# Ledger of designs, part 85: peptides against a protein of PDB entry 4M9S

Target 1, 135 residues: chain A of PDB entry 4M9S
Amino acid sequence: SRGLVGVECITPYSYKSLAMALQRCVEVLSDEDRSALAFAVVMPPGVDIPVKLWSCVIPVDICSNEEEQLDDEVADRLKRLSKRGALLSGKRMPVLTFKIDHIIHMFLKHVVDAQTIANGISILEQRLLEIGNNN

## One batch from the design tools (peptide; made by RFdiffusion4, then SolubleMPNN)

Design b1_p22_3_s3 (from b1_p22_3, 8 letters changed)
Fold by OpenDDE base, seed 2:
Structure b1_p22_3_s3 (fold): chain B 135 residues (1-135), chain A 22 residues (1-22)
Amino acid sequence: as target 1 above (135 residues)
Amino acid sequence: FKLTELTEEQEKRLKELEEKLR
């Protein structure tokens, strides 16, 4: 199943055109990249988030149990998303981070499956607690 | 038309996460 669903809505033309453009962008993504984008909805918009935190919620099935490989795969997905322009913004220095914009985040809140959002929230909450306890 | 609507609780949880990650 897709983490992102199709949306039909009545909106101002500018918003409608943006929504349509974003929907088209989502539709042409690979399943893996689309999944990564879906889980971006749980990240705070406008904040540079380290890849390590992204890796807490972005599912990766084919990587080894090595954390570094997980982060690399996640980073690659996020990099591809960032090349789609408005979807994500990457920053390499001083630490590799990615940021979701407010507009994209708002879009995702309305098009990502509700269960996916709920799961993502729960996963991130849990992972943050685990990281905090290990510090 | 179809739109995903978050519950008030989900919105609250998202805001709490935002504060933790900011």
Scores: peptide ipSAE 0.411, ipTM 0.853, DockQ to the pose 0.452
Fold by OpenDDE base, seed 5:
Structure b1_p22_3_s3 (fold): chain B 135 residues (1-135), chain A 22 residues (1-22)
Amino acid sequence: as target 1 above (135 residues)
Amino acid sequence: FKLTELTEEQEKRLKELEEKLR
């Protein structure tokens, strides 16, 4: 099963100007996009990550188990995030990838719930092992 | 509101993931 339960990230209301700006961006996201952003914390900052790997950790509440549909849904969420300032940077060529900025990653490390981070790490580790064992 | 502080183990695991994904 590929579906994960979505979780919200918590952002500070009294913090530095950058954090306040990011807080406003997070507040206007849909619940689904906010959950996707929360789990982006487990991705290495500054690295172009293919959608397939994003789909390992991005929570999908209601979707088919078909890999193509899951990847498309995840890609759509990541695309929406990339349109909102510096949350993500999308690259279509040569391969569709998304990258989290160092500043955003640092922000997420301190505002995403600790259990969410732990869960995200665990699921990504597990998925990578499964992919590695099948190759 | 209290900012999240990662444990040393969590930081280590994140670095290991970074090495695998980079």
Scores: peptide ipSAE 0.402, ipTM 0.853, DockQ to the pose 0.414
Fold by OpenDDE base, seed 1:
Structure b1_p22_3_s3 (fold): chain B 135 residues (1-135), chain A 22 residues (1-22)
Amino acid sequence: as target 1 above (135 residues)
Amino acid sequence: FKLTELTEEQEKRLKELEEKLR
């Protein structure tokens, strides 16, 4: 199956400077969007990643079993994140992709729960193997 | 206050993912 059961990640700590600003941005997100952002930590920073790959790790609780709808839901979440400051950068041409910046990625590595990170890594690895075997 | 710390293995796995996705 594609995606994860929704895991909400709350950052209880405040940081200084840029980290503090980012923390505030994260705190005002919806639970769904915050969860999506948490799992963005497993993506390589500075790389334009297709929505299909994001959908491997972004938790989706309620969506049709159709793959297209899953990708659309993930895309919507990522689009919202891209509108919240510098959390993500989206590109529509030629293919819809999203990128996490190094600064945001570094922030996430230190504030996202370790178990969440571990789970995200494992799931992405597994899904990549499946995709590779099917191609 | 505690920062999340990744293990060496987790860091390695992230780097491997980066190589695959780049």
Scores: peptide ipSAE 0.405, ipTM 0.853, DockQ to the pose 0.427
Fold by OpenDDE base, seed 3:
Structure b1_p22_3_s3 (fold): chain B 135 residues (1-135), chain A 22 residues (1-22)
Amino acid sequence: as target 1 above (135 residues)
Amino acid sequence: FKLTELTEEQEKRLKELEEKLR
């Protein structure tokens, strides 16, 4: 299935129809997968982001404090989201990465809770500084 | 279906993150 990468919504009606379709897709997700999708709003659209950076912002309650287990759980959630076609695009080589499409990102900017966006931005900024200092 | 707009500060911070991650 070709991702929606080439779809330009030129008309307001096309945007409304797409938004309704996306909302329906989001409603059938589990709470955990829906939460992971919400935090995708802080990632730059159209960029292949490694799982390590996704794990900085996606909350995981069940896994141990080991970084490897955290990355695996995050990867599983992102893989499930990618199976919904247009939500995320996964790439296995050369490094496991996930990318959010511009249209999906624009949708999330308008429907994700403002506090969630603010928290996600702050967390990612802090984690990037920590990673930069530890390397 | 509720549409909300980000603050100017949030948009700026997202742009800065985009530049760091690109």
Scores: peptide ipSAE 0.406, ipTM 0.852, DockQ to the pose 0.503

Design b1_p22_4_s1 (from b1_p22_4, 14 letters changed)
Fold by OpenDDE base, seed 5:
Structure b1_p22_4_s1 (fold): chain B 135 residues (1-135), chain A 22 residues (1-22)
Amino acid sequence: as target 1 above (135 residues)
Amino acid sequence: ELKKIVEQANEGLRKSLEALRA
């Protein structure tokens, strides 16, 4: 199962203005969206990433095993995150992509626990391997 | 165009993974 019900995050920068603001933004997210945001840490900042690649790392609690439906669910989560200001930025043209900014990525690297990061990396590597083998 | 985006993403992911492991 790739589903995660929630993520608890801590940071040594809790009293810094930027960290505090971002924490407040994270606190109002649903468990699903917060989990999705956490796994965004494995993505390179400043790069427009297609939804297909996001789907490799974004945990989904309940979804169809169909690949297209998975991408749609992931896209919905990323869209919600993009509506939270600077968390993510979406781009519809030429293809639907999302990117995480450097400042948010830096925040996540300090907030997301090491095990979550390791899990995300492992999952991503597995999925990329599968994609490569299917081509 | 999608191909180029994917290629760039893959390269970025590789670099990101290396950085995260350090």
Scores: peptide ipSAE 0.184, ipTM 0.799, DockQ to the pose 0.033; fails the geometry check
Fold by OpenDDE base, seed 4:
Structure b1_p22_4_s1 (fold): chain B 135 residues (1-135), chain A 22 residues (1-22)
Amino acid sequence: as target 1 above (135 residues)
Amino acid sequence: ELKKIVEQANEGLRKSLEALRA
C-alpha cells in the first residue's frame, strides 16, 4: 500500500507545496472519480475502511442498485484514486479496504465545499441507519 | 479479522462525523 501515513507538514510552505501537488492530481481525475474523492472527506483518516462502508457515501450514477454491483463500482473508483499518487491506500487482505491519509483528509476539508461535506454526512448517516436496521 | 476492522471503522466514522459537525 502507498500513502502519506507518518508524513507531517510542519511548515506552511510544505503544506502549500503539497496542496498544489495534490491539486494537480485532482485536476486530471474524471468527474465521477473527483466526486468520489470529495466524499472521502467524511471518512476517518488513517483507518482501513471496508468497501461496503465506502459504498455508503460514494455516489454511483450508472451501475445497477444491486449491492454486489454497487460495491464493485465503488471499488473500481477507489482503485483508480489509489493509483493517483497517495490519494488513497488500498489493502486487499484480509478484506478489500481503502484508507485516506490524514494529510489528504486535511486537504479535502479545505477544498471540498461545505454543502458537499454536509451532503456526505447526511447520506452516510442515513445509509448507516439502514444497514443497522437490516442487519 | 473483519469484525475488528468493522468495529474500528464504525468508531472512526462516529468520531469523524462528530468532528465534521463541529
Scores: peptide ipSAE 0.185, ipTM 0.797, DockQ to the pose 0.035; fails the geometry check
Fold by OpenDDE base, seed 3:
Structure b1_p22_4_s1 (fold): chain B 135 residues (1-135), chain A 22 residues (1-22)
Amino acid sequence: as target 1 above (135 residues)
Amino acid sequence: ELKKIVEQANEGLRKSLEALRA
């Protein structure tokens, strides 16, 4: 499906309707996919983010800790999110990336709890530091 | 193209983190 327009709603009614539609989409997600969506709030909206960076914040507990398997699992979750109400937009070339829309991001900022946001920031900062040290 | 994507992502992440902390 097509992504949402990145302009802010002009009327309260439009915002309410959009919020209800998004809530419906979130409710049908699996626990794992819903968790992945929650942590997308840490990402900048409108930017194509490589899967490697998504894997810094999306929690994975079912596969081995091998780097390749982690990226594959994250990619699968993000792909499923892209197929439901265009929660994300995926692109395969030149590099596999996913992008969160401004409207979706704004929604998440209001519904994701403060502790999840704080955890996401801390985890991202730590893992980015580790990636930087390995280069 | 890859370099541009990474640079844009890094800059965006920085700005996003600043906004979330404000």
Scores: peptide ipSAE 0.172, ipTM 0.789, DockQ to the pose 0.035; fails the geometry check
Fold by OpenDDE base, seed 2:
Structure b1_p22_4_s1 (fold): chain B 135 residues (1-135), chain A 22 residues (1-22)
Amino acid sequence: as target 1 above (135 residues)
Amino acid sequence: ELKKIVEQANEGLRKSLEALRA
């Protein structure tokens, strides 16, 4: 199934070098990429997450429900995020994975609105159950 | 290899979800 439509991340942080840099990174993102970043908050920091699991929460509103197409779109978004500052770290081997840094994760926990977090949790739980790999 | 990654991810996700709910 398709994900949510795009959401925006707003940062209430005062002037801090890191926070300001992250805010700028977020602001220059497309709506789609910013939404992807927002939902990264539901992922555990420091863990290499395969694209398949990212696709459970990353909003995709333009692609079909074909699994490969969804994964490709998600991967593209995550790749772009990995190229923007320290937002994500991508790894191609042994499988394509992405992980969120602890600092970025903490940042997102504070700047992503509660509704988005709640939605992400619900979506992730539902889709993990559907694919039968929720341990 | 993928299986192990998925297992680790799933466990992490579970913990993360629990933490987010707390």
Scores: peptide ipSAE 0.181, ipTM 0.797, DockQ to the pose 0.033; fails the geometry check

Design b1_p22_4_s2 (from b1_p22_4, 13 letters changed)
Fold by OpenDDE base, seed 1:
Structure b1_p22_4_s2 (fold): chain B 135 residues (1-135), chain A 22 residues (1-22)
Amino acid sequence: as target 1 above (135 residues)
Amino acid sequence: SLAEIVQQANEGLRKSLEELRK
């Protein structure tokens, strides 16, 4: 399974210190990483999510259909986001997971395009159904 | 399950977005 073609997060400038800091963090991201961050909004905040589920919504443009390679590419993007302060929190044990905090999630909820969010939710729901049917 | 958690969260997200963007 492949992710959606890259859609960038719309992050308007804010005068609030936290929003400004987050905006700066977003601006220095690559287009691919920024897209990954945008789609993080469809994950429940405060929950450790396995990379496999992230791969259901993170856009991947150039990657083989091999699941392992897809997960690795997604993991790399999420790792980069995790290194950007409060954007994501990574956990390696017992399994590799990533978590979005409530504050970041709230930020994304307001700055990511509504259609992007809606599409992300639909895609995730579809792929979760597929995963469930294959288990 | 994680799937259920995600689904419930996203249902809430969808509803909240509708309210925010009225």
Scores: peptide ipSAE 0.316, ipTM 0.842, DockQ to the pose 0.045
Fold by OpenDDE base, seed 5:
Structure b1_p22_4_s2 (fold): chain B 135 residues (1-135), chain A 22 residues (1-22)
Amino acid sequence: as target 1 above (135 residues)
Amino acid sequence: SLAEIVQQANEGLRKSLEELRK
């Protein structure tokens, strides 16, 4: 497994209505879903991203190392986040994709630990390179 | 490509983070 330690978020906008609402949504998430949400910050907002790319950065603590199973687990997490309303938007057609909105992305950019973001970017870049080299 | 979009966005994100740290 490529498990990652759970991430906690602190926001400087605690008294902003939008931030407060989003924080409440985040607080009720499971640890694994909250971690998944944190790493969503490395995705470009407003873009429909295939699950394969999400799987490059979404941490999976307990799951098979098989790629297909990994993608399925990631998809399940993203689906749960999508069910939390504005956190993510899922689309099944023509292919299964998920999108993070600009507002949510902006929120995450300020509440997710900077080192976590930096690490996520590095991991994503590395995985993208691998995917590119394998094509 | 999606990879290019992601890379471009993340470069912007890095810059944004740098500004936030000031």
Scores: peptide ipSAE 0.282, ipTM 0.829, DockQ to the pose 0.044
Fold by OpenDDE base, seed 3:
Structure b1_p22_4_s2 (fold): chain B 135 residues (1-135), chain A 22 residues (1-22)
Amino acid sequence: as target 1 above (135 residues)
Amino acid sequence: SLAEIVQQANEGLRKSLEELRK
């Protein structure tokens, strides 16, 4: 599979139509799923990302601090997103991964709050360092 | 590595956001 490096809108109308469709899709999501989608902006588009990395930035409040439960909850949210307007693409083999498309990522970059993006990047960077140190 | 890809992408994202604010 080949990813697109960049997409340029051919007409302003096409851009507006796509944005409106995506906005409608986002509006019907639960608060939890919408929050998960917002933080998807900090993932590189077109890359299959393991659930473990998604769990670094997706906000989850669970009764247990077990990592297995955290991953399960995150996976469930991402699965729901993948079923609605193909906001994400899931893959089960060889490991469970999710991918954000360039078009969706471009949309999120413009609609997600700047502070949310900044915080998400900082959190992800910190947690990646922690994971790296444990290897 | 995936970590490096993520880091590089987010560096680009930060720069892009700065440009959008101008």
Scores: peptide ipSAE 0.339, ipTM 0.855, DockQ to the pose 0.057
Fold by OpenDDE base, seed 4:
Structure b1_p22_4_s2 (fold): chain B 135 residues (1-135), chain A 22 residues (1-22)
Amino acid sequence: as target 1 above (135 residues)
Amino acid sequence: SLAEIVQQANEGLRKSLEELRK
């Protein structure tokens, strides 16, 4: 199923207008990038998150990409998203990180499929436990 | 830690999601 449902939510007019603009940005994304954006909703807004953590939830087709290239593939997708205005903000130094702004996060919270969000949270929590136990 | 930040945020997200879709 598609991660982004594109549901119109009840918001103040100014936010509604912004949501419409964001929806247009989402519509021109590739399926892969749109999927990546959908799962960005499970990241805490306003926090610079290293690519390694993004790779825990951003879906990558392992049939087309080697496991060792997971972070690179995720980074490429996030970079493309960061070039779509305010969707994401990338920072290369000191460590490559990406941040989702609160306004974008709020948008995604309303338009991403609820099951996708729930699954994403579950996956992230599982991966974090694994990382924590292995570190 | 980042893990704790994420966990805390997502706990809030779960609650928010439940409220939004009730």
Scores: peptide ipSAE 0.343, ipTM 0.856, DockQ to the pose 0.048

Design b1_p22_4_s3 (from b1_p22_4, 14 letters changed)
Fold by OpenDDE base, seed 4:
Structure b1_p22_4_s3 (fold): chain B 135 residues (1-135), chain A 22 residues (1-22)
Amino acid sequence: as target 1 above (135 residues)
Amino acid sequence: SLKEIVQQANEGLQKSLAQLKA
Protein backbone atom coordinates (compact mmCIF):
# COMPACT_ATOMS: atom_id res chain seq x y z
CA SER B 1 0.00 0.00 0.00
CA ARG B 2 1.25 3.42 -0.91
CA GLY B 3 2.63 5.25 2.06
CA LEU B 4 1.94 2.43 4.49
CA VAL B 5 4.83 0.20 3.62
CA GLY B 6 6.76 -0.50 6.77
CA VAL B 7 10.23 -1.82 7.37
CA GLU B 8 10.48 -4.74 9.72
CA CYS B 9 13.21 -4.91 12.30
CA ILE B 10 16.10 -7.18 11.58
CA THR B 11 15.73 -9.11 14.81
CA PRO B 12 13.20 -9.34 17.60
CA TYR B 13 15.85 -8.06 19.93
CA SER B 14 16.40 -4.92 17.92
CA TYR B 15 12.70 -4.29 17.90
CA LYS B 16 12.45 -4.73 21.64
CA SER B 17 15.32 -2.39 22.26
CA LEU B 18 13.91 0.21 19.94
CA ALA B 19 10.47 -0.10 21.45
CA MET B 20 11.86 0.41 24.91
CA ALA B 21 13.82 3.44 23.85
CA LEU B 22 10.87 4.95 22.06
CA GLN B 23 8.61 4.27 25.00
CA ARG B 24 10.94 6.19 27.25
CA CYS B 25 10.98 9.09 24.85
CA VAL B 26 7.21 9.12 24.68
CA GLU B 27 6.81 9.01 28.43
CA VAL B 28 8.65 12.27 28.96
CA LEU B 29 6.51 14.17 26.48
CA SER B 30 3.76 16.50 27.53
CA ASP B 31 0.23 15.36 26.94
CA GLU B 32 -0.09 17.71 24.00
CA ASP B 33 3.11 16.57 22.36
CA ARG B 34 2.25 12.94 22.98
CA SER B 35 -1.09 13.48 21.33
CA ALA B 36 0.59 15.10 18.37
CA LEU B 37 2.89 12.13 18.05
CA ALA B 38 -0.03 9.74 18.16
CA PHE B 39 -1.74 11.44 15.26
CA ALA B 40 1.47 11.37 13.27
CA VAL B 41 0.67 7.73 12.63
CA VAL B 42 -1.80 8.71 9.94
CA MET B 43 0.98 10.26 7.88
CA PRO B 44 2.84 8.23 5.29
CA PRO B 45 6.30 7.39 6.57
CA GLY B 46 9.40 8.50 4.77
CA VAL B 47 7.76 11.54 3.25
CA ASP B 48 8.79 15.14 3.84
CA ILE B 49 5.45 16.65 4.66
CA PRO B 50 4.89 20.42 4.82
CA VAL B 51 3.64 21.83 8.08
CA LYS B 52 0.42 22.81 6.38
CA LEU B 53 -0.47 19.17 5.94
CA TRP B 54 0.61 18.25 9.44
CA SER B 55 -1.83 20.85 10.68
CA CYS B 56 -4.59 18.75 9.21
CA VAL B 57 -4.13 16.05 11.82
CA ILE B 58 -2.28 17.56 14.76
CA PRO B 59 -4.81 18.62 17.37
CA VAL B 60 -4.23 22.12 18.65
CA ASP B 61 -6.15 24.48 20.84
CA ILE B 62 -5.21 28.00 19.90
CA CYS B 63 -6.93 31.27 20.62
CA SER B 64 -7.01 32.30 17.00
CA ASN B 65 -8.25 30.20 14.15
CA GLU B 66 -5.96 31.93 11.71
CA GLU B 67 -4.18 29.40 9.60
CA GLU B 68 -0.83 31.08 10.00
CA GLN B 69 -0.99 30.82 13.75
CA LEU B 70 -2.16 27.25 13.48
CA ASP B 71 0.82 26.33 11.38
CA ASP B 72 3.17 28.00 13.81
CA GLU B 73 1.79 26.11 16.76
CA VAL B 74 1.93 22.84 14.90
CA ALA B 75 5.46 23.55 13.82
CA ASP B 76 6.50 24.17 17.40
CA ARG B 77 5.10 20.85 18.50
CA LEU B 78 6.73 19.01 15.66
CA LYS B 79 10.03 20.69 16.44
CA ARG B 80 9.84 19.46 20.01
CA LEU B 81 9.10 15.97 18.80
CA SER B 82 12.06 16.10 16.48
CA LYS B 83 14.28 16.77 19.48
CA ARG B 84 13.09 13.67 21.30
CA GLY B 85 14.87 10.60 20.04
CA ALA B 86 14.47 11.69 16.45
CA LEU B 87 10.77 10.94 16.57
CA LEU B 88 10.52 13.23 13.58
CA SER B 89 13.00 14.68 11.15
CA GLY B 90 12.65 18.31 10.25
CA LYS B 91 13.91 20.17 7.22
CA ARG B 92 13.92 23.90 6.76
CA MET B 93 14.81 23.98 3.10
CA PRO B 94 13.28 24.50 0.69
CA VAL B 95 10.26 24.75 2.97
CA LEU B 96 9.65 23.63 6.53
CA THR B 97 8.75 19.96 6.47
CA PHE B 98 8.69 17.06 8.88
CA LYS B 99 9.05 13.36 8.22
CA ILE B 100 8.28 10.29 10.25
CA ASP B 101 10.55 7.34 9.65
CA HIS B 102 9.25 3.91 8.81
CA ILE B 103 10.46 2.31 12.01
CA ILE B 104 8.87 4.92 14.23
CA HIS B 105 5.71 4.77 12.19
CA MET B 106 5.61 1.04 12.67
CA PHE B 107 6.05 1.52 16.40
CA LEU B 108 3.15 3.95 16.50
CA LYS B 109 0.92 1.56 14.61
CA HIS B 110 1.39 -0.91 17.44
CA VAL B 111 0.93 1.45 20.36
CA VAL B 112 -1.63 3.98 19.15
CA ASP B 113 -5.22 3.03 19.84
CA ALA B 114 -7.22 1.96 16.82
CA GLN B 115 -9.92 4.48 17.56
CA THR B 116 -7.36 7.27 17.65
CA ILE B 117 -6.07 6.19 14.28
CA ALA B 118 -9.57 6.12 12.88
CA ASN B 119 -10.28 9.56 14.25
CA GLY B 120 -7.10 10.92 12.78
CA ILE B 121 -7.92 9.53 9.39
CA SER B 122 -11.37 11.03 9.47
CA ILE B 123 -10.02 14.41 10.46
CA LEU B 124 -7.36 14.28 7.80
CA GLU B 125 -9.87 13.43 5.12
CA GLN B 126 -12.10 16.28 6.12
CA ARG B 127 -9.30 18.80 6.18
CA LEU B 128 -7.84 17.61 2.91
CA LEU B 129 -11.21 18.02 1.32
CA GLU B 130 -11.30 21.59 2.51
CA ILE B 131 -7.85 22.25 1.14
CA GLY B 132 -8.86 20.72 -2.14
CA ASN B 133 -11.86 22.95 -2.39
CA ASN B 134 -9.69 26.00 -1.89
CA ASN B 135 -7.42 25.03 -4.75
CA SER A 1 -11.57 -2.09 6.63
CA LEU A 2 -9.26 0.10 8.63
CA LYS A 3 -6.43 -0.75 6.31
CA GLU A 4 -8.39 0.42 3.33
CA ILE A 5 -9.34 3.62 5.07
CA VAL A 6 -5.74 4.35 5.93
CA GLN A 7 -4.70 3.67 2.39
CA GLN A 8 -7.32 6.01 1.06
CA ALA A 9 -6.30 8.73 3.45
CA ASN A 10 -2.67 8.44 2.51
CA GLU A 11 -3.49 8.58 -1.15
CA GLY A 12 -5.39 11.76 -0.57
CA LEU A 13 -2.55 13.20 1.40
CA GLN A 14 -0.12 12.41 -1.38
CA LYS A 15 -2.29 14.21 -3.86
CA SER A 16 -2.43 17.24 -1.64
CA LEU A 17 1.29 17.11 -1.11
CA ALA A 18 1.88 17.04 -4.82
CA GLN A 19 -0.28 20.09 -5.26
CA LEU A 20 1.61 21.99 -2.61
CA LYS A 21 4.92 21.14 -4.21
CA ALA A 22 3.78 22.40 -7.62
Scores: peptide ipSAE 0.043, ipTM 0.620, DockQ to the pose 0.030
Fold by OpenDDE base, seed 1:
Structure b1_p22_4_s3 (fold): chain B 135 residues (1-135), chain A 22 residues (1-22)
Amino acid sequence: as target 1 above (135 residues)
Amino acid sequence: SLKEIVQQANEGLQKSLAQLKA
């Protein structure tokens, strides 16, 4: 069962549940942004994570491999996700970070396939070795 | 399992975050 499917509220709004609202948000995303959101499932919820670490798992197809440009592209995607309801929360100060909340993370755990998660972890491990932050 | 995979990822990220904060 999907974790949020059974969470329904009596509301005058269009959606019966948060799950329905989130699903609608996911459906209107571009393939790139949807992919970024999917890989957010590997992140610990409730933690402000710097863009640099997000770039370790967010796939980028068409852009420079330079870190600065890569981080900018990742940041743009995360910013778009941040503007879509409660998908992500961004902070610009003191350092640009993004955070996935517990509810969204719970949602993703039920809608993102295990293979995607496994791939994300593998990619993360490889990138962390490259940046020298993996002990 | 999915839970184990997520846990491993989270642990790795926490370590990285700790390094960044140091």
Scores: peptide ipSAE 0.033, ipTM 0.592, DockQ to the pose 0.028
Fold by OpenDDE base, seed 2:
Structure b1_p22_4_s3 (fold): chain B 135 residues (1-135), chain A 22 residues (1-22)
Amino acid sequence: as target 1 above (135 residues)
Amino acid sequence: SLKEIVQQANEGLQKSLAQLKA
C-alpha cells in the first residue's frame, strides 16, 4: 500500500460564493476523501483521466499492494467526490474515468497546502515514469 | 515556482494519457 498523511483542505475565503459552497463540501468529507480531493490538484483540469492514473497520486494506506484493490479503493473515493457538489465528473464508459473541472481545480490551487502539491507532483512524476518503463 | 512545477506535471500526465489512448 502507498501510505500518505491525511490532508485537510480549508479555504480562507470569507465571502459567500462558489468558494464558500466548495468549502462546505470539503468540510463534510471524511479525512480520506478530503485527502483524495487535495491531490486532485495535480491533475490537468478538463481531462477524463483513468482511475489507474488517479491512483498514482491518491493516498491509500489501508489497501494491499495489489493494483486492483488499490484502484478499486481509489475509484470509490473518486465516486464519492463526484457526488459531493460535483467536485469531480465520472464516466463509466468506455472506461472508468474521472475529471476535475477548471473551477474546482482553480479552487484547489488556492486552498491546498503547497507542500502537499509538491509531494503530489513528485509522486505523480515518479509513478508515471514507472508506468512508462513497464509498458 | 509552484506554477511551473504543476504545469510540468500536467504535461507529463497528458503525455501518459496520450500513450494510453493510442
Scores: peptide ipSAE 0.045, ipTM 0.619, DockQ to the pose 0.027
Fold by OpenDDE base, seed 3:
Structure b1_p22_4_s3 (fold): chain B 135 residues (1-135), chain A 22 residues (1-22)
Amino acid sequence: as target 1 above (135 residues)
Amino acid sequence: SLKEIVQQANEGLQKSLAQLKA
């Protein structure tokens, strides 16, 4: 881990400082990566989530509709996020997964707009249902 | 296993979604 899990907020100042730092990290992201990060709020914090589940909510509009290619594009975005401000933690083995930290998730719950959250939930529920019906 | 990871993730997602909807 990148250590954010072990960081505790002991003062209101520390909390605000961390939030400000995270906001700065978000501001320098590309539009695509920022969008991906926004939808990460739908995921439960502290859980290693397979890329396939991430692909249920991360929007991709330029690549092929083939599942393999979609997963690759999603993985690339999540990899970039994992390299910036500990926004995500990636794990390659035994299967490629990404995890959102509790602190980051708490931050996103307050800064991501309600419509985006609602859309993410709706999309995830729909696609999970489709996966369940087709497999 | 992948199956167990997915199952755990799904359970977590359901809890998270319930929290977000509340």
Scores: peptide ipSAE 0.094, ipTM 0.695, DockQ to the pose 0.036

Design b1_p22_4_s4 (from b1_p22_4, 13 letters changed)
Fold by OpenDDE base, seed 3:
Structure b1_p22_4_s4 (fold): chain B 135 residues (1-135), chain A 22 residues (1-22)
Amino acid sequence: as target 1 above (135 residues)
Amino acid sequence: SMKAIVEQANEGLKKSLKKLRE
């Protein structure tokens, strides 16, 4: 069985100061990347999520809606977000995944529009059902 | 396999979504 390992981190930064820093990071994003970040709130924090599942929620309208191209575009957006401080963490092996940290997720829950969150949840649920039926 | 990973993640997401809605 796999053991449990925990790491505690103590930071002098308050939530307010962190939120201010994150707001600045969000402000410099493109509209497309900012939208992608907003929908990241639907994902569970601390979990490596495959790009295919991210593509269920991240809106894409600049390329073909073919699965291959869709996933590539989503991956590109998530990669850009991962380069913006601590917004996302990417991992290439064994498969390409992205993870949102608890701190960022908590921030998004407070700043993302409630309707956007609700829509994201509904869309994800629908797409997950479709994936389940087609696999 | 990717399929297995997606399926496992799917189940996890379903649980997380319930929590998010609470």
Scores: peptide ipSAE 0.244, ipTM 0.843, DockQ to the pose 0.037
Fold by OpenDDE base, seed 2:
Structure b1_p22_4_s4 (fold): chain B 135 residues (1-135), chain A 22 residues (1-22)
Amino acid sequence: as target 1 above (135 residues)
Amino acid sequence: SMKAIVEQANEGLKKSLKKLRE
């Protein structure tokens, strides 16, 4: 496995229609999908990010380090998130990408714990450097 | 190409991370 495990999103917001709707969406997610959503907070909103870069931070529990298998698992999670309350927006062409909207990103910044955010940023930075050095 | 897209996004993310840290 790789990435962080055991992350959950809990909203402290009082009654707000959007916040409540998002909370409901988050609560019905599986643990692994909820973890994926949590780490979406480290991505800049409004930017189409290829799955390969999402895989740098999305926690995946697989036995193999094969890139294709890793990307497939990440893509599946992101796709499910895109179908649940439009938490993400997927694009198939020219390459498979996902982006987080500003509103969702803002929500996540408040409901994802600071430690998770900090860890996600650190992990992303490290793995981005590795990708850059390998090309 | 996928490589070019990844590299472009990588550079963009590096910049965005600076803003996210604050």
Scores: peptide ipSAE 0.250, ipTM 0.846, DockQ to the pose 0.033; fails the geometry check
Fold by OpenDDE base, seed 5:
Structure b1_p22_4_s4 (fold): chain B 135 residues (1-135), chain A 22 residues (1-22)
Amino acid sequence: as target 1 above (135 residues)
Amino acid sequence: SMKAIVEQANEGLKKSLKKLRE
C-alpha cells in the first residue's frame, strides 16, 4: 500500500496573506487530497505532467493492483485539487496532464515536511527508472 | 503518442529532480 496519513503543514510565512489563503485551502481538503497535494512538491512547477507520472508519487490508501485503476484514482484526486483554483491546473488535450504553479510549489516547499519531500523524490526516481526499463 | 509524452516528461523530471535536491 502506498497510503499515507495526512500531512501537517507549518510555514514561517503563516502571517503572509498568500500563505494564509493557501493554508485555508489546504485545511479544507480531505486527508487523501492533502497528501496528494503535498507530494506535488516533487514535480517541477509550470510543467504539464501526464497522470502516469503523477501516479508514481501520489499515495493511494486503497487501490487495485491494476495500473489503469491507479491512474484513474490519481486523476480523480488531481481533478479535485484543480477545482480548488490555483492548486493545480488540468489539461485534457492532447492528453490528460496536470501542472503545479510556481507560487503553489514555492508554498509547498516551505510547508511540506523535509522527509516527505526526500521520500517523494526517491520514490519518483525509482519508479521513473522502472518505467524506463519497461519500455 | 502517450508513450512519447511520458518518455519526454520522464527525462525532464530527472533533470528537475537533480535541481530540487540542490
Scores: peptide ipSAE 0.249, ipTM 0.846, DockQ to the pose 0.033
Fold by OpenDDE base, seed 4:
Structure b1_p22_4_s4 (fold): chain B 135 residues (1-135), chain A 22 residues (1-22)
Amino acid sequence: as target 1 above (135 residues)
Amino acid sequence: SMKAIVEQANEGLKKSLKKLRE
C-alpha cells in the first residue's frame, strides 16, 4: 500500500523557469493529449501506475468501449506525453506503467481547473471501487 | 501477476486519493 508522496521544495525561480518550459510543451499538445495530461494531476506523483488504472481517469472519446481497446488508446496518449520532455515517464517491465514526476504534478495543480481536479478524483475513486468489487 | 500488481496499485491509489482530498 502506497500513500501520497511528500512534497519536494522548489525555488520560485526554478519553478517559474520550469513552468514556462512546461507551458510551451502543453501548448503544442492536441486537445486529447492535453486533456489526458490535465487528468494526470489526479495520480500520486512518483508512482509507477499501470495503464489499467490510468484508464480509469483518462477521458477517451474516440475508441471502442471494449476494455482492451480502451487501455490501448490510453497507453498511446500516455506514450505521446512521455515523448514530450518530462511530462510522464513510461516503464515497460514488468508491466506497462506511467508515472508523473512531482515537479510536473505541482505544475498541473496550479494550472488545471479546480473543478476538473475534483471531478477527476471523484471519477477515479468510483472506478477504483468498481474494479475492487469485480475482483 | 498483472492482477496482483493492479490490486496493489489500486489500494495505494485509494489511500493517496484520500490524502489528496484532505
Scores: peptide ipSAE 0.241, ipTM 0.838, DockQ to the pose 0.035

